# Peptides against a protein of PDB entry 5H65, part 52

Target 1, 294 residues: chain A of PDB entry 5H65
Amino acid sequence: QYLERTPLCAILKQKAPQQYRIRAKLRSYKPRRLFQSVKLHCPKCHLLQEVPHEGDLDIIFQDGATKTPDVKLQNTSLYDSKIWTTKNQKGRKVAVHFVKNNGILPLSNECLLLIEGGTLSEICKLSNKFNSVIPVRSGHEDLELLDLSAPFLIQGTIHHYGCKQCSSLRSIQNLNSLVDKTSWIPSSVAEALGIVPLQYVFVMTFTLDDGTGVLEAYLMDSDKFFQIPASEVLMDDDLQKSVDMIMDMFCPPGIKIDAYPWLECFIKSYNVTNGTDNQICYQIFDTTVAEDVI

## One batch from the design tools (peptide; aimed at target 1 M220 Q240)

Design b2_p18_4_s2 (made by RFdiffusion4, then SolubleMPNN; from b2_p18_4, 7 letters changed)
Fold by OpenDDE base, seed 2:
Structure b2_p18_4_s2 (fold): chain B 294 residues (1-294), chain A 18 residues (1-18)
Amino acid sequence: as target 1 above (294 residues)
Amino acid sequence: LYNTSEEPYVPQNVKPLE
């Protein structure tokens, strides 16, 4: 995409919406902590949501574990069910449903598990051992997704979330519509279950300064800017370090802005109305860190 | 107040996607 470079002072005087190419320094950014910048974004309703904390998930799964699996929903053409009784005081029932591919149980690395009544710890252990895990509950006529406040799909350390507002949940038997019952692509699972997947995004505010003016631009990006997936960064220390190093390079601590690197990027302006107040905001788009930085 | 160098920094660390 070709745009002529425009100084910030000129941009600040122009009406929105417009697209610009700029050359500026990153004076500062917020939030300073990486984990605070990772959010969930709905591509349909555009709502931003915090990534649920482990404690929140614990509560959800604990609540789910208070429900007894319905025996009538066990062992269907879609899945084979195994029930465990915990050794704790309550004798909690845990159901694990192994999804079959054409009536055959797949290998563990290709198997989708439906877990009913499991704790977060148990679910995480299973997700590390098996390809995919869906937390479920017994519905009236079929298994159903447990709660959209929790992941609808867990694959290893990756938690896939759905939008509560935009999703129209369908029962588990709708997984039958999937031709490939081995790869369990998150988008395919979501589609089958009527889920609008949330996207992991980096959300940051960059204060940009080119010497002619200063403006704040938002970064909302999943994987293009850092060339690091937002979906993976929270679970990978090396990726976290990489992002931190990049940000330290752009905005090095302990030195003056005169020594900061120049950054070329695209920004777009847009109008935001808050009551009677009209504000022009800016967002970084179609911009990436240079290949040699990562 | 602006205290920035006009000298381009090399290499470029961020680039527009064309």
Scores: peptide ipSAE 0.098, ipTM 0.612, DockQ to the pose 0.027
OpenDDE base, seeds 1, 3, 4, 5: peptide ipSAE 0.021, 0.048, 0.059, 0.039; ipTM 0.535, 0.578, 0.591, 0.593

Design b2_p18_4_s3 (made by RFdiffusion4, then SolubleMPNN; from b2_p18_4, 5 letters changed)
Fold by OpenDDE base, seed 2:
Structure b2_p18_4_s3 (fold): chain B 294 residues (1-294), chain A 18 residues (1-18)
Amino acid sequence: as target 1 above (294 residues)
Amino acid sequence: LYNTDEEPYVPENVQPLE
């Protein structure tokens, strides 16, 4: 869309809701730590939640690993099962179910593994080698997704999460409904299993200053603003550095704001009611950071 | 890399993705 530039001083005097194009400097932003800005967002209920910590996942998978795989659920038309007994004192049983495509075991790069009783470390190792991994548990009549607090799908280093509120989980045999059992598109897997997939988002607060006024605007974006996917940034050091570099470019430390580059973006205003107080808030939208800043 | 145990950033009144 096209909008004429509006100075912040004018925007600050106007009622919401409205959309604006602005040219301003990024005086400051929060949070300062990138990992704190990455959240999971539900597209249906709009809940924001933290990306689970490694420690949280460890606990979930450790708990899952205390359960013995049900022999009755092994080796179905959907998957072939292999069982390992760990060499540790507990002799933990780990089941790996290899999902078949039309009754045939696919190549490793196209194979979906269902992991039952695996630790986080074991699951991650498998996800790095195979196309896709789903942590599962033995249900009463079928394998079930282990826990929505953990990824429902791991592809390499990418963890796909589902919304606990909006999801109505279905058993693993519902993967049979997928015609393509090789690509394992996350959205398709989610749909088959009754999962509403969460979206990785950057969530930040920008303090914008164009010399006429100052306002705070939220940034909530998946991949447009930085042209870097929020879904990948936590697991990629280079992407993290790139985001940090972009932020440092717009808000360079150790220099005066007069020397800051100009940021051109779209912001929208909206009304918020907090008790008896009415407030106008602002949020960035439809904005991509240009490589060449003015 | 996963998040640390630092205090999380909690935005108020952020609008959903469009």
Scores: peptide ipSAE 0.378, ipTM 0.844, DockQ to the pose 0.793
OpenDDE base, seeds 1, 3, 4, 5: peptide ipSAE 0.375, 0.375, 0.371, 0.375; ipTM 0.843, 0.843, 0.843, 0.843

Design b2_p18_4_s4 (made by RFdiffusion4, then SolubleMPNN; from b2_p18_4, 7 letters changed)
Fold by OpenDDE base, seed 5:
Structure b2_p18_4_s4 (fold): chain B 294 residues (1-294), chain A 18 residues (1-18)
Amino acid sequence: as target 1 above (294 residues)
Amino acid sequence: LYNTDEEPYVPQNVKPLE
């Protein structure tokens, strides 16, 4: 798609909706802290949610750990179960269910674990070893997902979340519908369990200045702008450093804006109603940071 | 790692276009 470059002063006078190509400097941006920019987005209801903090997850898993695994739900055709009792914490029972592929236990790196009664620390340790983990609880007739406020699937350091509003949870035995019980694709797991998966997104506001005018543009992007997945950045120090480096390059601290680099990007305008006031907003789209910066 | 109890950022006067 070819668009001619338009100065900001001209854009600010035009009605929405329109698409523009611009060349501008990043005067400032919000939020300044990277972790504040990472959010969860529902593709169906479009709700933006905060990524749960470690402390929030601790509470959820601690609550789950107060419940004793139901012996009647152990060792089914779908999974083999191992139970142990902790030495402390009043002899807490923990159950790990190893999901089988066609009645056979797969290799550890391909095995899905269903964890019942585990703490966040224990779950993380198991996910690092076995890659795929689902926190569960004993339901009336089957194992069930523990809580949509926690990840429905943990793969290594990646936490997959589901939308509470749009999901209609199904019991764990619905994993039987999956033909391939080795790859554990998050979307397939979500579909089997009736979960609408949330998407990690970067959410930022850029103040752009080309010397003719100043406008604020909204950025909501999962992996295109930085060429870094929002789903991975919170758990990877190197990725965080990369994003910080990019932002520091675009908006260097302690330097005058005259020395800032020029950025080329696409923005689209759209109408927003705020109470009785109508305003035009701008959003960055189809823009990627140049490879020379990454 | 970026992990803190600081308040989340809420965009002002901007709504995402879906």
Scores: peptide ipSAE 0.041, ipTM 0.606, DockQ to the pose 0.521
OpenDDE base, seeds 1, 2, 3, 4: peptide ipSAE 0.021, 0.026, 0.041, 0.039; ipTM 0.544, 0.568, 0.604, 0.602; seed 1 fails the geometry check

Design b2_p18_5 (made by RFdiffusion4)
Pose (drawn by RFdiffusion4):
Structure b2_p18_5 (pose): chain A 289 residues (1-273, 279-294), chain P 18 residues (1-18)
Amino acid sequence: QYLERTPLCAILKQKAPQQYRIRAKLRSYKPRRLFQSVKLHCPKCHLLQEVPHEGDLDIIFQDGATKTPDVKLQNTSLYDSKIWTTKNQKGRKVAVHFVKNNGILPLSNECLLLIEGGTLSEICKLSNKFNSVIPVRSGHEDLELLDLSAPFLIQGTIHHYGCKQCSSLRSIQNLNSLVDKTSWIPSSVAEALGIVPLQYVFVMTFTLDDGTGVLEAYLMDSDKFFQIPASEVLMDDDLQKSVDMIMDMFCPPGIKIDAYPWLECFIKSYNVTQICYQIFDTTVAEDVI
Amino acid sequence: SLLDPSQVSFSEEHHYFP
């Protein structure tokens, strides 16, 4: 009834901060390599970070495998422990600690594992069969998180990361403070260990063109615009293909802008200290499947 | 939330994940 659209030339003549409903074509976008759009964002210090690569994580987990699990930290009231020996793996030993709920191990899909000396591949397999996995090491008096450079929790396909600057790391026994040992809410796990969780976000720069003007608008969201969770996409081939197809739909490589579909969206202007623009309250996924 | 553009960057290199 009252759906109207503001041309880009009119927006460029106005001061910030304001909000606009627009219709424009995606002339171009960054990043060209779409995997680089997935960033980690700390809600506390507002820093933006890269997600660690497989090679980075492999280094951490292999380095963890050189350390021997400490027998003194095995079989507590919090967890049962089991050590596996290996062959042709530089004498590696793997410790898996099964976390109990009131002195009883829960079902595997509710059971959290703590693991010393495991590989990324093994941790991912364990995450399928169990509720979740925390990479750990034998500290002086208690089990401790392996490294904040690695995920503090792997749950399903989501690798949860914490902020190195904002976190004050606590040892594993502090998991006793969790209300139960079966739900394993990632934010609750992070609070118990003194970790400030990072948030996954898609970060992209769109060049919008409606024929009256040209404008750069940022995309920054976890799951609204694509209806694809940023927290899952780096570990899910189908979600990656969906992002590829949506961006290929709005901005196909090689063909002309005349043939592109229109992008209906809101944008908000704001002062940085020059005026910048950002997409908000917008999804391409509701009308596109 | 507002994005800080000073923290945004991209490259032509590939990223690797499992």

Design b2_p18_5_s1 (made by RFdiffusion4, then SolubleMPNN; from b2_p18_5, 7 letters changed)
Fold by OpenDDE base, seed 1:
Structure b2_p18_5_s1 (fold): chain B 294 residues (1-294), chain A 18 residues (1-18)
Amino acid sequence: as target 1 above (294 residues)
Amino acid sequence: MLLDPSQVSYSDEERFFL
């Protein structure tokens, strides 16, 4: 839809909901640190949550490592199992289950590993060698996903998370429903295991100023605004630098706002109720800024 | 989806990712 440019002073006087095209300067933005802007969003319940950091995952996997793999669950039609005993004082047992495709082990780069009792470090090492890893635990009758607070699937450096609220976990044997046991598409794995995948999103607050008025607009976007996937940015220094460059271009430090470039974007207004108070919020939509940087 | 302002928080804690 074609929208004419509307000055912020006019927008600020209007009721929501409405859509606008604006031309404004990015006076300021939050958060300043890119890692603070990356969150996980549930497409079903719409809960936003923080991406677990290494320390959080360490705790989860340490707890998981206190559990002994059940011998009865090893070596099924779905997977071949190998057990290691650590040489440390704890004598921790680690089970790695290699998922088979039609009874045959795939190539290492196509093989899904189920890891039971592994530390974060061990899991990460394995995920780099074997492209796909699922942290699991021994259930009563089958292997089960370890914890939705940790990734349900690790592919290289990409961590795939599921929504605790919306997921109804199914046992590992449900992976049998997958026809292709080589590609390990995250959505397919999630579906088989009853997981609602969380989406990585950038969440930012922009203060926009066009000289007629000032308003705050939210950015919640997965990959369109920066043309950079939120799912990859935390693990890629070059992508981080690119986002930082974009933000520095629109909001350069140490200079006056009069010298800032103009940002053209679409914003939508909407009503939000906070207790007894109604407020109008604004959110950026259908906007890409990457083309302006190239 | 429209962002609920009540869900907007920016932690000052440094986060490290593998």
Scores: peptide ipSAE 0.430, ipTM 0.840, DockQ to the pose 0.725
OpenDDE base, seeds 2, 3, 4, 5: peptide ipSAE 0.430, 0.422, 0.430, 0.428; ipTM 0.839, 0.838, 0.841, 0.839; seed 3 fails the geometry check

Design b2_p18_5_s2 (made by RFdiffusion4, then SolubleMPNN; from b2_p18_5, 5 letters changed)
Fold by OpenDDE base, seed 5:
Structure b2_p18_5_s2 (fold): chain B 294 residues (1-294), chain A 18 residues (1-18)
Amino acid sequence: as target 1 above (294 residues)
Amino acid sequence: MLLDPSQVSFSDEDVYFR
């Protein structure tokens, strides 16, 4: 849609909901640290959640590692099992189940591993080698997903999370419903296991100033604004540097705002009720920061 | 999806993995 550029002073006087095209300077933004801006969003219940800290995952996997794998659940038509005993930690048992495709073990890069009793470090090492890993535990009749507070699927350095509220977990044997047991598409795995996958999003607050007025606008975006996936940024130093560079370009430290570059973007206004108070909020949409501003 | 201000919070700790 064609939108004419509207000055902020005019926008601030209008009722919501409306859509605007603006040209403004990024006076400031929150949070200042990139890692604080990355959240998990449920597409169904719309809950925003923090990405679990490494320490949180350590606790979950340590607890899981206290449970002994059930021998009765090893070596099924779906997977072949191998057991390791650690030299330390009182001989902890770790089970790795290699998922088969039509009764045949796939190549390592196409193989899904189910890991039972592994630490975070061990799981990460295996995910780097085999690309696809699901942390599991022994249930009563089948293997089950370990915990939705931890990733349900790890692919390389990407951790896929599920919504605790919206998911209705099913046992591991439901992976049999997948026709292709080589690609391990996260959405397909989630569907088979009854998981509603969470989406990584950047969440920021921008203070925008065009010289006529100042307004705060939210950024909630997965991959469009920075042209960088929120799902990958936490585990990739180069992507982090790129985002930091973009933010420093638009909001350079130690420089007067008069020298800041202009940001062109779309914002939409909407009404929010907080108790008895009504407020108008603004959110950036359909905006990509072009590198060509350099 | 429009962001609810009540859900906007930022943790004090950085999230990182080894």
Scores: peptide ipSAE 0.328, ipTM 0.801, DockQ to the pose 0.755
OpenDDE base, seeds 1, 2, 3, 4: peptide ipSAE 0.324, 0.322, 0.318, 0.321; ipTM 0.792, 0.799, 0.802, 0.801

Design b2_p18_5_s3 (made by RFdiffusion4, then SolubleMPNN; from b2_p18_5, 6 letters changed)
Fold by OpenDDE base, seed 2:
Structure b2_p18_5_s3 (fold): chain B 294 residues (1-294), chain A 18 residues (1-18)
Amino acid sequence: as target 1 above (294 residues)
Amino acid sequence: MLLDPSQVSFSDEEVVFR
């Protein structure tokens, strides 16, 4: 993509929508704390959601754990079921369903577990040991996804979420449509279960200054801007440090803006109606800082 | 694909997972 550089003062006078290439300094940004910037975005309805807190998940799984697994749904051609009774919590029943590949149980590193009645702690332990975990509940005729407010798929430390608005959930037996029952690609699982997967995104507001004007632009990006996946950053201290270092490079604390590096990026303008007010907003797009720092 | 300003909010609550 080729665009000539446009000064911010000129951009601020123009109608939207338009695309621009700019060269500016990052005067400031918000939020300052990285974890505040990571959100979930639906690619279809475009709603932004907060990443659920552990406390939220605890409640969901506690509620799920109050339901007794239906014996009639155990041990199908798709999965083998094992039931545990806890010694505490009034003898809570926990069902773990091991999904088979062509009738054979795969190795633990390729196995998908369906967990029914598990706590967050138990689910996390299983996801660390096995490749993939889906929290489920007993439906009328089949196992079903527990709740879209919780992850539909957990792989290690990665939680995959689905959009409540756009998803039309299908029962667990629809996993039979997957030819490969070992890799458990999140998008494939989502498709089989009628889930529209949410995307992890960085959401930030940049205040850009090129000396001719000041402009606020949004960043909404999953993995291009930082070359770091938003889906992984919350669970990886090293990735967090990397993002922090990048932001500190562009906006160093205690240093005058005159010494800030120049950021080259693309921004697009667009119209937004807020009540009776029309405003022009700006959003960064198609920008990678590793390539655009000058 | 374009961010709605009305959706831009930042929680002070840290996201923690075990």
Scores: peptide ipSAE 0.332, ipTM 0.802, DockQ to the pose 0.649
OpenDDE base, seeds 1, 3, 4, 5: peptide ipSAE 0.331, 0.329, 0.331, 0.330; ipTM 0.802, 0.803, 0.802, 0.802

Design b2_p18_5_s4 (made by RFdiffusion4, then SolubleMPNN; from b2_p18_5, 7 letters changed)
Fold by OpenDDE base, seed 4:
Structure b2_p18_5_s4 (fold): chain B 294 residues (1-294), chain A 18 residues (1-18)
Amino acid sequence: as target 1 above (294 residues)
Amino acid sequence: MLLDPSQVSYSDEDVFFR
């Protein structure tokens, strides 16, 4: 699609919906904190929610750790179970269930662990070693996902979340429906367990100024704009630094806006109704920032 | 998907101005 560059002053006078190509300076942006810009988005109900804090996860897993693993649910055709009792005063029981592929335990790098009663720290350690972990609890007849407020799947440092509103959870034995029990594709795991997976997105508001006008445009993007996946940025210091560097490049502290680089991007306008108020909003789309494009 | 502004809230301290 070919779009000519349109000045912001002209865009501000037009009705929505329309698409534009613009060249503008990033006068300011919201939010300032990277953590606040990373959200979880449901593709079904379109709800945006915050990524849980470490403290929130600690509470969830601590609560889960108060439950005793059910012996009747150990060592099924799907998984082999190992139980540990912690040496702490409470003697907490932790169950690790190793999911089998066709009755055989896969290699550690291909193995899915179901963790029952683990702390966040323990779960993270195991995910780093085995690269696939599901926090679970003992249900009435089967293991079940622990809590959708926590990740349903942890792979390395990536936490996969599900939508509480849209998910209809199924028991762990539904993992039997997966033909490939080695790769543990998040979408496949989610489908098997009745989970609608959430998408990590950057959510930001850019104030754009081209000298003819000022316009606020939203950025809602998973991995294209920064060429950095929103799903990984919170767990990777280097990626965080990269995003910060990009933002500092477009909106450098301590210098005048006249010296700011030009940002070329596509924006679309759309109508939003909030009660009796009608407004036109703008959103960036199909845009990738690169140093050589500045 | 188009972002609904009603789902976005920022505090003043979260705003970065230039």
Scores: peptide ipSAE 0.400, ipTM 0.787, DockQ to the pose 0.253
OpenDDE base, seeds 1, 2, 3, 5: peptide ipSAE 0.395, 0.395, 0.390, 0.393; ipTM 0.813, 0.815, 0.814, 0.812

Design b2_p18_6 (made by RFdiffusion4)
Pose (drawn by RFdiffusion4):
Structure b2_p18_6 (pose): chain A 289 residues (1-273, 279-294), chain P 18 residues (1-18)
Amino acid sequence: QYLERTPLCAILKQKAPQQYRIRAKLRSYKPRRLFQSVKLHCPKCHLLQEVPHEGDLDIIFQDGATKTPDVKLQNTSLYDSKIWTTKNQKGRKVAVHFVKNNGILPLSNECLLLIEGGTLSEICKLSNKFNSVIPVRSGHEDLELLDLSAPFLIQGTIHHYGCKQCSSLRSIQNLNSLVDKTSWIPSSVAEALGIVPLQYVFVMTFTLDDGTGVLEAYLMDSDKFFQIPASEVLMDDDLQKSVDMIMDMFCPPGIKIDAYPWLECFIKSYNVTQICYQIFDTTVAEDVI
Amino acid sequence: TEPLPSTRWEERQDEKLE
């Protein structure tokens, strides 16, 4: 009834901060390599970070495999422990600690594992069969998180990361403070270990063109715009294909802008200290499947 | 061991831009 659209030439003449409903074509976008759009964002210090690569994580887990699990930290009231020996793996030993709920191991889909000396591949397989996995190492008096460079919790396809700057790391026995040992809410796990969780976000720069003007608008969201979780996309081939197809739909390579579909959206202007723009309250996924 | 989805996606993106 009152759906009206503001041309870009009118927006460029106005001061910030304001909000606009617009319709424009996606002339171009960055990043060209779409995997680079997935960033980690700390809600406490507002710092943006790259997600560690497989090679980075492999280095951490292999380095963890050189250390011997300490027998003194095995079989507590919090967890049962099991050590596996290996062959042709530089004498590696793998410790898996099964976390108990009131002195009783829960079902595998509710059971959290702590693991010393495991590979990324093994941790990912364990994450399918069990509730979740925390990579750990034998500290002086207690089990401790392996490294904040690696995920503090792997749950399903989501690798949860914490902020190195904002976190004050606590040892594993502090998991006793969790209300139960079956739900394993990631924010609750992070609080018990003194970790400030990072948030996954898609970060992209859109160049919008409606024929009256041109404008650069940022995309920064976790799951609204694509209806694809940023927290899951790097570990899910289907969600990656969906992102590829949506961006190929709005901005196909090689063909002209005349043939592109229109992008209906809101944008908000703001002062940085020059005026910048950002997409908000917008989803392409509701009308596109 | 097979690369992670994210690594395979990075390779597909590099190929596409080649």

Design b2_p18_6_s1 (made by RFdiffusion4, then SolubleMPNN; from b2_p18_6, 10 letters changed)
Fold by OpenDDE base, seed 4:
Structure b2_p18_6_s1 (fold): chain B 294 residues (1-294), chain A 18 residues (1-18)
Amino acid sequence: as target 1 above (294 residues)
Amino acid sequence: VEPTPATKFEEREEARLA
């Protein structure tokens, strides 16, 4: 709906909840380190968590690599299995399970690989060559997802994560329920495996100043605000540079706020109860900055 | 081995804020 522009001084006097259209300067923002603004959000329990660092993933996959693939779980109707023994001193065994579509192996660009015992580096290399990769381990009766602390699905450079709290993991054979075993839609894979997928979001706090007042507005957005997917930014140098440029444009370092451009956006107010204290908070919504510079 | 895109992002941000 259309909203008239409202000065911040007027907004600050009103009760919540309400929606506003504003024009303000971005005095400052948090976090200053924009890579820290990228979070994972559960749409079900609303948990916000950090995107796992590569070092953390290394540990998870290293631990998984210490487990020996169960021979009894190899070569099922769902997948064909190949086993490698690494040339390192430990002789690590790695199993790659090629998921079949209606009994036949898809082309590499449509193929899902289940990786058992792979390192992060190996998994990433495979995900660049094949359509999709799922890190797995041998369970009691079937292959299982390795760890929800790591991606449940890797497609190219995109890491798909699941919520530990909300997910009730099912075994790999549940992928049989998928009609399309070529595109491997992340949401479909998640559903089949009992995973609640997490959403990549930019999480930031903007301090907005229009000359009449100052307020802090919360931003949680996946791809609209910057017109850049939060799910891809950590893996794409150009997208990173774009985010940097956008923020530097609105909040230029080394110059005074008088020279800052105006930002037009929508904000909504809402009530937050913290103990006995009731406060009004603000959130940016339905805003794309690329077209809002005046 | 070259840094990953995520590592480069962190390094760039530190430089940007220096």
Scores: peptide ipSAE 0.392, ipTM 0.896, DockQ to the pose 0.656
OpenDDE base, seeds 1, 2, 3, 5: peptide ipSAE 0.389, 0.387, 0.389, 0.390; ipTM 0.895, 0.895, 0.895, 0.895

Design b2_p18_6_s2 (made by RFdiffusion4, then SolubleMPNN; from b2_p18_6, 10 letters changed)
Fold by OpenDDE base, seed 5:
Structure b2_p18_6_s2 (fold): chain B 294 residues (1-294), chain A 18 residues (1-18)
Amino acid sequence: as target 1 above (294 residues)
Amino acid sequence: TPPTPAERFEREQEERLA
């Protein structure tokens, strides 16, 4: 898609919807803190949600840990179960179910663990060792996903979330529908369990200025703009530093805007109706800034 | 033969959780 560069003053006079190529300086952006810009987006209902804080997850898993694993649901054709009792936490029961592939336990890095009664700390440690972990609880007839307010799947440091509105949860035995029980692709797991997976996205508002005009542009992007996945940035200090470096480069603190580098990007205009008021808004699309600013 | 994932996990968790 080739577009000629259009000055902001011209864009501000035109009707929506249209697509533009622009060259502008990033005067300012919101939110200023990176962790505030990372959201969860549902591809079906389009709801934006906050990524749960560690404290929120602690509460969910603490509540789950108060429930005793049902002995009747242990050791099925799908998984082998191991149970532990803590000494310092009122004899808390922790159940770990190792999912089998065709009746055989796979290698540790390919094994899916179903964890019942674990704390966040315990679950995270297990995910680092075995890669794939699903927090579960004992249902009436089968193991079930613990809570969609928590990750339905943890792989290493990646937390996969599902949409509460769009999901219709199915019991754990539905994992039997997966032919390959070693790779544990998040989308496949989600489909088997009736989950609509949420997508991590960067959500920011840019104030752009090219000297002819000023406009605000909305950014919602998963991995293209920074060439950094939004799904990984919250758990990786190096990725966070990289994003901060990029933003500081385009919008350096304590420096006059005249010295800011030029940002080339694509924006699209669209109409928004707020009651009786009609306004034109702008969104950044198909733009990568990780390349050289030149 | 190397221990199964369950066996490895059991050894580690017995030390941590018991």
Scores: peptide ipSAE 0.030, ipTM 0.543, DockQ to the pose 0.021
OpenDDE base, seeds 1, 2, 3, 4: peptide ipSAE 0.021, 0.020, 0.021, 0.022; ipTM 0.583, 0.564, 0.584, 0.567

